# Peptides against a protein of PDB entry 4X86, part 1

All scores and structures are predictions.

Target 1, 56 residues: chain A of PDB entry 4X86
Amino acid sequence: EGPQLLLSEAVSRAAKAAGARPLTSPESLSRDLEAPEVQESYRQQLRSDIQKRLQE
Positions, changes and structure headers below are counted from each chain's first letter, unless a header gives other numbers.
Peptide ipSAE was made for these designs. It is ipSAE averaged over its two directions, with the distance scale d0 held at 1.0 Angstrom where the peptide's residues are scored. Compare it between designs on one protein only; published cut-offs may not apply.
A fold fails the geometry check if it doesn't show the stated peptide or something in it is severely misdrawn.

## One batch from the design tools (peptide; made by RFdiffusion4, then SolubleMPNN)

Design b1_p8_1_s1 (from b1_p8_1, 3 letters changed)
Fold by OpenDDE base, seed 1:
Structure b1_p8_1_s1 (fold): chain B 56 residues (1-56), chain A 8 residues (1-8)
Amino acid sequence: as target 1 above (56 residues)
Amino acid sequence: SLLDLANL
């Protein structure tokens, strides 16, 4: 439930915007960032961040 | 925040 934003996609966009390149292959980076536990932690943090914004 | 990152 809630926003389904991939951390891998967010990091990819940020890296591109910053002109940064991963030291490993993009595929390896994506693999790490797409791990279920990482994605779940990211989802929870996004939810928390949204809730904080709504409370402000 | 991570929200800001996701909004890029």
Scores: peptide ipSAE 0.135, ipTM 0.694, DockQ to the pose 0.514
Fold by OpenDDE base, seed 4:
Structure b1_p8_1_s1 (fold): chain B 56 residues (1-56), chain A 8 residues (1-8)
Amino acid sequence: as target 1 above (56 residues)
Amino acid sequence: SLLDLANL
């Protein structure tokens, strides 16, 4: 439930915007960023960030 | 913030 924003997608977009390329393959980087524990931590941070913005 | 990052 709730919004589903992938950390792997966010990092990919940021890397593209910065013109940065990882030393390893982008597929390997995405795989690491899509690990369930990493995604859960990211979801929690996004929720916190949204709550902070609602309070501004 | 990470929210800003996701909105790129």
Scores: peptide ipSAE 0.135, ipTM 0.693, DockQ to the pose 0.483
Fold by OpenDDE base, seed 3:
Structure b1_p8_1_s1 (fold): chain B 56 residues (1-56), chain A 8 residues (1-8)
Amino acid sequence: as target 1 above (56 residues)
Amino acid sequence: SLLDLANL
């Protein structure tokens, strides 16, 4: 439960903004970034980042 | 930060 900020979506947006393209395919990259362990690590980092911002 | 990345 909680807000879902997908790492795969964030990376896709960043790649587009930077004009970067993966050597394989955007689909393959998305599959790797949507792995449960990766998403959980991202969620934890986002939580940590938010807590840091609240202290500023 | 990853938070900044999520806001793109």
Scores: peptide ipSAE 0.135, ipTM 0.691, DockQ to the pose 0.511
Fold by OpenDDE base, seed 5:
Structure b1_p8_1_s1 (fold): chain B 56 residues (1-56), chain A 8 residues (1-8)
Amino acid sequence: as target 1 above (56 residues)
Amino acid sequence: SLLDLANL
């Protein structure tokens, strides 16, 4: 349940916006960011952030 | 926040 936004996509967009290139391969970074436990933590944080915004 | 990051 909740938001299904990918952390890997968010990081990719941020890197592109900043003109930043990783020292390691983008594929390695994406693999780490797409790990199930990482994505679940991100989903939970997004839910929390949305709740905070709703409370403002 | 991470929400801000997701909205880039």
Scores: peptide ipSAE 0.136, ipTM 0.696, DockQ to the pose 0.508

Design b1_p8_1_s2 (from b1_p8_1, 3 letters changed)
Fold by OpenDDE base, seed 5:
Structure b1_p8_1_s2 (fold): chain B 56 residues (1-56), chain A 8 residues (1-8)
Amino acid sequence: as target 1 above (56 residues)
Amino acid sequence: SLLDLAEL
């Protein structure tokens, strides 16, 4: 529930914007970035970062 | 929305 703020999606968009390609496969990168512990850490960081911006 | 902190 709520917005889906996926690290894998963020990295994919950033890579495309930069014209960068992984040295390994995009699938391998996505697999690593979609690991539950990695995604949870990203969610927590995003929440914290947004809260900091709102408090500025 | 992206700023709905309760849902993040």
Scores: peptide ipSAE 0.034, ipTM 0.585, DockQ to the pose 0.106
Fold by OpenDDE base, seed 3:
Structure b1_p8_1_s2 (fold): chain B 56 residues (1-56), chain A 8 residues (1-8)
Amino acid sequence: as target 1 above (56 residues)
Amino acid sequence: SLLDLAEL
């Protein structure tokens, strides 16, 4: 229900900013990064990192 | 507050 902070979106934006291109295809990369287990790990990492920053 | 990021 809340905001969606997708790893696939973050990687896409980072790749664009760096001028990097996947060897296979952007679609294949996006598919892999949208896997539930990968997204869940990213969510946990993001939450943890934000909490650390709030303590600084 | 930012700690209301519980939905993350």
Scores: peptide ipSAE 0.033, ipTM 0.576, DockQ to the pose 0.070
Fold by OpenDDE base, seed 4:
Structure b1_p8_1_s2 (fold): chain B 56 residues (1-56), chain A 8 residues (1-8)
Amino acid sequence: as target 1 above (56 residues)
Amino acid sequence: SLLDLAEL
């Protein structure tokens, strides 16, 4: 229901903006970044960072 | 905001 902030999507967009490409393949990188434990850690970090920003 | 940037 709420917004989905995917790490794989964030990394993909950041790489595009920087003009960087993975040495292996975009698909392999996305697969690793979409692992549940990795995504959950990213969600927690993003939430924390947003909360800190709101307090500044 | 950080959320706005993430959605771009």
Scores: peptide ipSAE 0.031, ipTM 0.544, DockQ to the pose 0.266
Fold by OpenDDE base, seed 2:
Structure b1_p8_1_s2 (fold): chain B 56 residues (1-56), chain A 8 residues (1-8)
Amino acid sequence: as target 1 above (56 residues)
Amino acid sequence: SLLDLAEL
């Protein structure tokens, strides 16, 4: 429904921009980044960071 | 808005 802010997608884009490749495999990295607890932590941090910027 | 961010 709302904007989907996936850590896995963010990392993928950042890696491409930096010309970086996973040391193991893209699939293994995606699996780790898509773990519920990791994704939730990212969502919370992102929300917090955006809120801080809006309050400037 | 901050309310929109609450949906994150």
Scores: peptide ipSAE 0.036, ipTM 0.590, DockQ to the pose 0.072; fails the geometry check

Design b1_p8_1_s3 (from b1_p8_1 with E4D Y7E)
Fold by OpenDDE base, seed 4:
Parts: structure tokens; C-alpha cells; sequence
Structure b1_p8_1_s3 (fold): chain B 56 residues (1-56), chain A 8 residues (1-8)
């Protein structure tokens, strides 16, 4: 329901910004990064990082 | 941080 900050999107944008490309394929990389457990870990990390930033 | 990456 709330905003979704997807790890796959973040990595894709970061790779583009750095001019980097995966050896296999962008699609395969995205598939791996969209795994539910990976995305959940990313969500938790983002929440934690936001909370830390608010304390600074 | 991961937040920085998401902001790209």
C-alpha cells in the first residue's frame, strides 16, 4: 500500500549510472534481485537506514 | 547507503 523501493530497480539504476553491465543479462540479474526474501531484506535495511538518518 | 542507491 505504501511506497515501494525495489532493490532490483535500485541496482539497475546504480549500474546504469556507473556504466556497468552484468555478464549474464539484466533480466537474469533482475530476477534474482526480485526474490521475495531479498526484497524483504532490502525493505528492512531501507527502514533502518531511514530511521538512522532521522536521528542524525 | 542503500537509500542512496534508490535515489539514483
Amino acid sequence: as target 1 above (56 residues)
Amino acid sequence: SLIDLAEL
Scores: peptide ipSAE 0.040, ipTM 0.595, DockQ to the pose 0.540
Fold by OpenDDE base, seed 2:
Structure b1_p8_1_s3 (fold): chain B 56 residues (1-56), chain A 8 residues (1-8)
Amino acid sequence: as target 1 above (56 residues)
Amino acid sequence: SLIDLAEL
């Protein structure tokens, strides 16, 4: 439907861009980043950031 | 910011 703003995807892309690898495993990192509370916090942060940009 | 990271 709408744009998907997943923290796990954002971190994955950022890691690739930076040439960084998880200390444990990509799967373990993804599991942590996909936790409901973490994803919700990320969504709220993105919304907040967008609002700040709109106020510029 | 996190919004920038999402666009990478």
Scores: peptide ipSAE 0.040, ipTM 0.599, DockQ to the pose 0.557
Fold by OpenDDE base, seed 1:
Structure b1_p8_1_s3 (fold): chain B 56 residues (1-56), chain A 8 residues (1-8)
Amino acid sequence: as target 1 above (56 residues)
Amino acid sequence: SLIDLAEL
């Protein structure tokens, strides 16, 4: 439902698509990726990337 | 890029 902007979800989807498995537990990976500062950095990067694409 | 990952 709606666009997915969560880094944890993006990484999970990418890993599944590539057939990759984390060396640590999925829960540990999710915990790191769901940290507020990490998510905010991801949001800013997405915004920047979208703006770059619009300017191309 | 990160946007490419989000689109998967």
Scores: peptide ipSAE 0.040, ipTM 0.597, DockQ to the pose 0.611
Fold by OpenDDE base, seed 3:
Structure b1_p8_1_s3 (fold): chain B 56 residues (1-56), chain A 8 residues (1-8)
Amino acid sequence: as target 1 above (56 residues)
Amino acid sequence: SLIDLAEL
């Protein structure tokens, strides 16, 4: 439970907002974006960005 | 940034 900061969700929402559609499938896209190393990199980036904003 | 994407 709690807020989920998944890269796959972020990309899906961004794609929807931009009117972009995967040429394969949304499921294939989410599968790739849910890879542990990708998600960990995203988490680190979010943490870094949040820290930067808190310091502003 | 990626945080901006999360806010969508």
Scores: peptide ipSAE 0.040, ipTM 0.599, DockQ to the pose 0.549

Design b1_p8_2_s1 (from b1_p8_2, 5 letters changed)
Fold by OpenDDE base, seed 4:
Structure b1_p8_2_s1 (fold): chain B 56 residues (1-56), chain A 8 residues (1-8)
Amino acid sequence: as target 1 above (56 residues)
Amino acid sequence: SALEAAIR
């Protein structure tokens, strides 16, 4: 249930938009960002932020 | 709204 947006995807898009490149590798960065605990924290934040905006 | 309900 709830929004199914990946932090890794969000960061990749943001990095591309900013012209930023990882010092190591995109794969290493993605691996870290796809850790379950990191993704869960992001999901909770995203859900909360969207709810705040929609309930205004 | 419908959107609020969808992401409850």
Scores: peptide ipSAE 0.029, ipTM 0.558, DockQ to the pose 0.077
Fold by OpenDDE base, seed 2:
Structure b1_p8_2_s1 (fold): chain B 56 residues (1-56), chain A 8 residues (1-8)
Amino acid sequence: as target 1 above (56 residues)
Amino acid sequence: SALEAAIR
């Protein structure tokens, strides 16, 4: 359980805000970022970071 | 808190 936020979406938004574009393609980057192990690591980090903030 | 519990 926990937050259900996509790393690919987060990176897309961050890239747009920074005016950054991948050298290959957005689709290629998204494919890498949507890998199950990558998404799971992001979920765990996000959960941990939110917990730390809430417990301050 | 409720929020902490939700993200346990």
Scores: peptide ipSAE 0.031, ipTM 0.568, DockQ to the pose 0.076
Fold by OpenDDE base, seed 1:
Structure b1_p8_2_s1 (fold): chain B 56 residues (1-56), chain A 8 residues (1-8)
Amino acid sequence: as target 1 above (56 residues)
Amino acid sequence: SALEAAIR
């Protein structure tokens, strides 16, 4: 439950908007960003940030 | 609020 947003997708969109390119392959970057522990940390941060905004 | 409860 909670917001279902992928860090890999968020980074991809941000990089595109900023015109930034990874020094490594996009596939390698995606692999790192899609790691379960990384995604879980992102989910927790996202949940926390949304809660802060809603509770303010 | 309802939104806070949904995101909890």
Scores: peptide ipSAE 0.030, ipTM 0.560, DockQ to the pose 0.050
Fold by OpenDDE base, seed 3:
Structure b1_p8_2_s1 (fold): chain B 56 residues (1-56), chain A 8 residues (1-8)
Amino acid sequence: as target 1 above (56 residues)
Amino acid sequence: SALEAAIR
């Protein structure tokens, strides 16, 4: 339940916008960012932030 | 709101 936005996708888009490139490889970075515990933490933060914004 | 309920 809740938003299913991927942290890996968000970081990829942000990196592109900033002209930043990983020192190793995009694939290695994505693998780390797609770890379940990392994604869950991001989901919880995103959910909280959106709730705060909507309740303002 | 409906949006808050959906995100809860």
Scores: peptide ipSAE 0.029, ipTM 0.557, DockQ to the pose 0.098

Design b1_p8_2_s2 (from b1_p8_2, 5 letters changed)
Fold by OpenDDE base, seed 5:
Structure b1_p8_2_s2 (fold): chain B 56 residues (1-56), chain A 8 residues (1-8)
Amino acid sequence: as target 1 above (56 residues)
Amino acid sequence: DALEQAIR
């Protein structure tokens, strides 16, 4: 439960906005970013950040 | 609280 935002999607959007290109491959980067432990860490960070913003 | 329920 909680925010349904994917780290892979966030990075893809940021990369597009910046005109950035991976030095390796987009597929390799996506694989790393879609790893369950990475996504869970990102979800926890999002939760923490939202809490901070709402409590300001 | 309501915040915790919304973002858990």
Scores: peptide ipSAE 0.028, ipTM 0.518, DockQ to the pose 0.143; fails the geometry check
Fold by OpenDDE base, seed 3:
Structure b1_p8_2_s2 (fold): chain B 56 residues (1-56), chain A 8 residues (1-8)
Amino acid sequence: as target 1 above (56 residues)
Amino acid sequence: DALEQAIR
């Protein structure tokens, strides 16, 4: 298993830090960000970005 | 390294 980093959690933390609030519920946004295809794309990007940083 | 192994 790769790193268990959730896009929904990352976006929630970033939004909170920026003081951004969805017009809809945070739960609705989280549901969309937890879609399997979205999460898998994010995981692949994180893996790639981390590997690039390790090689710098 | 350990991090590369963890993200494979």
Scores: peptide ipSAE 0.024, ipTM 0.513, DockQ to the pose 0.127
Fold by OpenDDE base, seed 2:
Structure b1_p8_2_s2 (fold): chain B 56 residues (1-56), chain A 8 residues (1-8)
Amino acid sequence: as target 1 above (56 residues)
Amino acid sequence: DALEQAIR
């Protein structure tokens, strides 16, 4: 239930769209972004941001 | 509330 989005995937898509590349390897960045605590923080932020937008 | 139920 709720948004099922991965931070690592979101960052990858955003970077490609912006023509940006990480200074380190993409794999190293993905590893950091896929950490459970980071993903949970992203899920909470995403939910909060959606709620704020719906209230505007 | 309804918003929390829809987004959770």
Scores: peptide ipSAE 0.027, ipTM 0.514, DockQ to the pose 0.119
Fold by OpenDDE base, seed 1:
Structure b1_p8_2_s2 (fold): chain B 56 residues (1-56), chain A 8 residues (1-8)
Amino acid sequence: as target 1 above (56 residues)
Amino acid sequence: DALEQAIR
């Protein structure tokens, strides 16, 4: 429940927009970014950020 | 609170 945005997708989109490329393969980067603990931390951050925006 | 529930 809550925001269901994948960090891997967010980073991929940002990298594409910036014209940035990973030094390693995209698959290697995705493996790191899709790790459960990383995704959970990102979800918590998104929730926190949304809460802050709503309180502003 | 209500905000936490809204975002879940």
Scores: peptide ipSAE 0.027, ipTM 0.516, DockQ to the pose 0.117

Design b1_p8_2_s3 (from b1_p8_2, 4 letters changed)
Fold by OpenDDE base, seed 1:
Structure b1_p8_2_s3 (fold): chain B 56 residues (1-56), chain A 8 residues (1-8)
Amino acid sequence: as target 1 above (56 residues)
Amino acid sequence: DALRRAIE
């Protein structure tokens, strides 16, 4: 129930900061990054990484 | 704890 951490949003921000553009289209990239399995894996990774930092 | 709860 916390803030929704979206991989698509994270990548969009990172790409903008780096001045990088998708080789295809932003829409195609978003479609891949919004896949439920990808988003779930990212959420789990973020949770794990934050938990590790909280234990440090 | 608060940050952990925010990502659960």
Scores: peptide ipSAE 0.117, ipTM 0.700, DockQ to the pose 0.112
Fold by OpenDDE base, seed 2:
Structure b1_p8_2_s3 (fold): chain B 56 residues (1-56), chain A 8 residues (1-8)
Amino acid sequence: as target 1 above (56 residues)
Amino acid sequence: DALRRAIE
């Protein structure tokens, strides 16, 4: 339940904001970041980090 | 609470 936060989207937004370009194609980077195991790890980390901040 | 629910 809740909006699905995508790692690929977060990285793309951060790179654009920083004026950074990947050394590889953006499509290749997105493919790696959209891997289910990578996305799940990001979701778990994000949840954990937010929970820690809410406890401070 | 709203932020917690958004990531659950």
Scores: peptide ipSAE 0.112, ipTM 0.694, DockQ to the pose 0.096
Fold by OpenDDE base, seed 4:
Order: structure tokens, then C-alpha cells, then sequence
Structure b1_p8_2_s3 (fold): chain B 56 residues (1-56), chain A 8 residues (1-8)
């Protein structure tokens, strides 16, 4: 229901901040990170981590 | 509350 938080976007931002580049194509990396099961796992982890911090 | 609503 909220803004879409994509793992692919998070990794892209982190890689850019670190000056890192994938050894494979960016498209291959995006494909792996955009897999529905990976995105769902990330969403659940992110939700859990934020909820924990909000309860502290 | 706002941050919780953003991740629901």
C-alpha cells in the first residue's frame, strides 16, 4: 500500500555510493534482484527491521 | 506511524 521499495533500487544506490560496478551486465544484476521471491523476502525483511526500530 | 504506513 505504501511506496514501492525495490531491492534492485537499493542495491543500485548502495553500489553507486560505494563506487562499485558489477562484473556482469547491470541488466543481469537487475533481473536477479527483481525476481518476485527475492523482492518479497526483501520487503518482509525491511518491514521487520523498521518495525523493530519503531518499537525500540 | 508515517514510516510504518509507508512499508505496509
Amino acid sequence: as target 1 above (56 residues)
Amino acid sequence: DALRRAIE
Scores: peptide ipSAE 0.114, ipTM 0.695, DockQ to the pose 0.119
Fold by OpenDDE base, seed 3:
Structure b1_p8_2_s3 (fold): chain B 56 residues (1-56), chain A 8 residues (1-8)
Amino acid sequence: as target 1 above (56 residues)
Amino acid sequence: DALRRAIE
């Protein structure tokens, strides 16, 4: 099991770095980003992007 | 190899 690259964690870090605040609660945003289908799509995209970079 | 194992 590789490091859990969570989309919710990535978005939280990016929002903090940009000084962005959600209009809704951060808990509501995290719940949406932790949806299994969203997390699986992110994992597949991240895997694909990393594999492309390793082949360059 | 380490990065491949991180995405498996």
Scores: peptide ipSAE 0.105, ipTM 0.687, DockQ to the pose 0.089

Design b1_p8_2_s4 (from b1_p8_2, 4 letters changed)
Fold by OpenDDE base, seed 5:
Structure b1_p8_2_s4 (fold): chain B 56 residues (1-56), chain A 8 residues (1-8)
Amino acid sequence: as target 1 above (56 residues)
Amino acid sequence: SALEEAIR
């Protein structure tokens, strides 16, 4: 439950906006960012951050 | 709010 925003998608959008290209392959970066433990940590962080904003 | 319900 909670927000289902992908870290990999967020990073991809940020990279494009900044005109940044990784030194390693995009596939390697995506693999790391799509790891279940990484995504879960990101989900928890997003939930916490959004809750902070709503409670302000 | 709908957002609060989604993230609670």
Scores: peptide ipSAE 0.033, ipTM 0.537, DockQ to the pose 0.103
Fold by OpenDDE base, seed 1:
Structure b1_p8_2_s4 (fold): chain B 56 residues (1-56), chain A 8 residues (1-8)
Amino acid sequence: as target 1 above (56 residues)
Amino acid sequence: SALEEAIR
């Protein structure tokens, strides 16, 4: 339930838009960002942020 | 919302 956006995808899009590149390999970054616990935390925060905006 | 549009 809620937003279904991968943190890794969000970071990739943001980095590309900003012209930023990680100092480590993209694979290493993706490995960290795609960890289940990280993704779940991101999903919860994203849902919370959207809900806050809707309530403002 | 603006946030939803930005992340889509």
Scores: peptide ipSAE 0.069, ipTM 0.570, DockQ to the pose 0.175
Fold by OpenDDE base, seed 3:
Structure b1_p8_2_s4 (fold): chain B 56 residues (1-56), chain A 8 residues (1-8)
Amino acid sequence: as target 1 above (56 residues)
Amino acid sequence: SALEEAIR
């Protein structure tokens, strides 16, 4: 449960905004960023950061 | 807040 924000989606949007292009494929990058342990770490950090902002 | 409760 909690926010449904994917690291892979966040990175994709950030890369487009910055005009950055990977040497590999976007699909390969997304596959790595969608690993369960990576996503869980991102979720925990995101939750913590949002809570800090809301409690200020 | 409602948002804090949703993400706790």
Scores: peptide ipSAE 0.034, ipTM 0.531, DockQ to the pose 0.077
Fold by OpenDDE base, seed 4:
Structure b1_p8_2_s4 (fold): chain B 56 residues (1-56), chain A 8 residues (1-8)
Amino acid sequence: as target 1 above (56 residues)
Amino acid sequence: SALEEAIR
């Protein structure tokens, strides 16, 4: 039912690639990013963005 | 494409 990529994983990978570290604990950040409403919004955006790219 | 179908 569409891509199942986690926003928390995406942010962690992006932060690592950029050499960035949060001011707050990683656990606190993960908690916010793993909220169901946040993940659902990300899933919808990801699906839409990938579809647009594939159709170009 | 196959990928488009998989993520629809």
Scores: peptide ipSAE 0.033, ipTM 0.532, DockQ to the pose 0.128

Design b1_p8_3_s2 (from b1_p8_3, 4 letters changed)
Fold by OpenDDE base, seed 1:
Structure b1_p8_3_s2 (fold): chain B 56 residues (1-56), chain A 8 residues (1-8)
Amino acid sequence: as target 1 above (56 residues)
Amino acid sequence: DLIALAEL
């Protein structure tokens, strides 16, 4: 429902684009980035940042 | 920033 803004997906795409690799494992990185509290913080930060840009 | 990352 509505656009999905996943931190895990964003980091994955950015890492691929930059040719970067996680030092541990992709699975460990994904696990950390998919944590509910991390995802919620990311969503809130994106919303806040977008609102700030709109107010500039 | 995180917005830029999300848009990739």
Scores: peptide ipSAE 0.026, ipTM 0.540, DockQ to the pose 0.527
Fold by OpenDDE base, seed 5:
Formats: structure tokens, sequence, C-alpha cells
Structure b1_p8_3_s2 (fold): chain B 56 residues (1-56), chain A 8 residues (1-8)
């Protein structure tokens, strides 16, 4: 539920903005970042960070 | 800050 915020998308955007390129390939990086446990950790962290921002 | 990273 709610907006789907993907870690892989966030990293891709950040890398593009910074002009950074993976040493291996974008596909390899995306595969690692799309692992279920990694995405779940990211979701939890985003939720926590948003809550912190709301409390500031 | 992962939110900050997403906003780049």
Amino acid sequence: as target 1 above (56 residues)
Amino acid sequence: DLIALAEL
C-alpha cells in the first residue's frame, strides 16, 4: 500500500545526478538492490525517516 | 539519509 519507493530507483537517480557509474554494470547493481530483503529494509528505513521528519 | 538520496 501507498507509494512504491524502490531503492534501486533511488540509487539509479542518485548515480545519474552524480555522474557515477557502476564498475560492473547497471544491471548487476539493480539486481543487488532489488533483493527482497534489501528492499524491505529500505521500506522500513523510509518509513522511519519520514516519521522523524514529521516530528521535527 | 535515504530520503535525501532519493531526492537527488
Scores: peptide ipSAE 0.027, ipTM 0.544, DockQ to the pose 0.489
Fold by OpenDDE base, seed 2:
Structure b1_p8_3_s2 (fold): chain B 56 residues (1-56), chain A 8 residues (1-8)
Amino acid sequence: as target 1 above (56 residues)
Amino acid sequence: DLIALAEL
């Protein structure tokens, strides 16, 4: 439950906006970005960044 | 800024 904050989705959106393409393949990049440890690190980073912004 | 990137 709660907002779904996927690193793979974030990178896909950012790459599209910037006109950037992965050097290997979109599938390989997505696989790496969807790794559990990577996704968890992203969630923690987002939480930390939001908290920092709220403390300003 | 990962938050900014996610909102692009």
Scores: peptide ipSAE 0.027, ipTM 0.542, DockQ to the pose 0.509
Fold by OpenDDE base, seed 3:
Structure b1_p8_3_s2 (fold): chain B 56 residues (1-56), chain A 8 residues (1-8)
Amino acid sequence: as target 1 above (56 residues)
Amino acid sequence: DLIALAEL
């Protein structure tokens, strides 16, 4: 379990907040952002950033 | 940054 930190969800929320829309489709964007290597890179970056913040 | 994105 644990918190679900999906890049696809983060980008979708950010796009909505900014009033931005994909030129293709939300589904196409989600497919690209849900690629395993992309999601893993996002997870690693979040973990790294949080660790840095905690050490400050 | 990415943390900001996660918090949206």
Scores: peptide ipSAE 0.025, ipTM 0.537, DockQ to the pose 0.513

Design b1_p8_3_s3 (from b1_p8_3, 5 letters changed)
Fold by OpenDDE base, seed 3:
Structure b1_p8_3_s3 (fold): chain B 56 residues (1-56), chain A 8 residues (1-8)
Amino acid sequence: as target 1 above (56 residues)
Amino acid sequence: SLLALAEL
């Protein structure tokens, strides 16, 4: 249902770009960031931000 | 913003 915009993927990419590494493991970080409530909040925020950007 | 994260 539409493009997949995962917070876990976004954070993973951002960490790589910044040269940052999780203190424990990438898998543990991904697991925490894939919690449904966290992902849904991210989706809603992203949609809101895009709408604001389009109105600029 | 989270939008910035998505664009990386």
Scores: peptide ipSAE 0.027, ipTM 0.576, DockQ to the pose 0.515
Fold by OpenDDE base, seed 4:
Structure b1_p8_3_s3 (fold): chain B 56 residues (1-56), chain A 8 residues (1-8)
Amino acid sequence: as target 1 above (56 residues)
Amino acid sequence: SLLALAEL
């Protein structure tokens, strides 16, 4: 339930847009970014940022 | 911000 705003997806998109490539592998990077604590921190930050923009 | 990254 609810929206899935994945840090791993965001970083992958950003890296592609910037023409950047991981030194090891995209898979290893994705695995690290999908760690539950990392994803939860990202979700909280994203929610906070959205709320700030809505208050502008 | 991280929000900006998500929009890419």
Scores: peptide ipSAE 0.028, ipTM 0.579, DockQ to the pose 0.525
Fold by OpenDDE base, seed 2:
Structure b1_p8_3_s3 (fold): chain B 56 residues (1-56), chain A 8 residues (1-8)
Amino acid sequence: as target 1 above (56 residues)
Amino acid sequence: SLLALAEL
C-alpha cells in the first residue's frame, strides 16, 4: 500500500510552481506520465532518491 | 531531482 506518488501529480505541481504549460495539452501530458512503466520508474527513482537522502 | 519536484 503506502503513499501514492504520482509522477503526473508531481509534474503538474512543478509546472504550476514554475508557471510552465505544455505546448500540446495538459491531458495528453498527464496520459503519458500515467503510463504504468513510467509510473513504476518514477516510484523506483523516488525510492532511490529517498535512500540517498537518508544516507547524507 | 524528481524528489525535489514531488515536494513542490
Scores: peptide ipSAE 0.027, ipTM 0.575, DockQ to the pose 0.504
Fold by OpenDDE base, seed 1:
Structure b1_p8_3_s3 (fold): chain B 56 residues (1-56), chain A 8 residues (1-8)
Amino acid sequence: as target 1 above (56 residues)
Amino acid sequence: SLLALAEL
């Protein structure tokens, strides 16, 4: 299997780095970000972004 | 971009 690039993990780390806090519970945010369709969209976007970066 | 977020 390849590396796992989770949107929930990315957002969590970004929020921590920025000192940002969700207005709803962290659990609710994680649940939304871990939805399969959201994760798949994130994976596709990352692939696209990486490909664009490699082509620049 | 989402790539930037993943790199944090």
Scores: peptide ipSAE 0.027, ipTM 0.575, DockQ to the pose 0.535

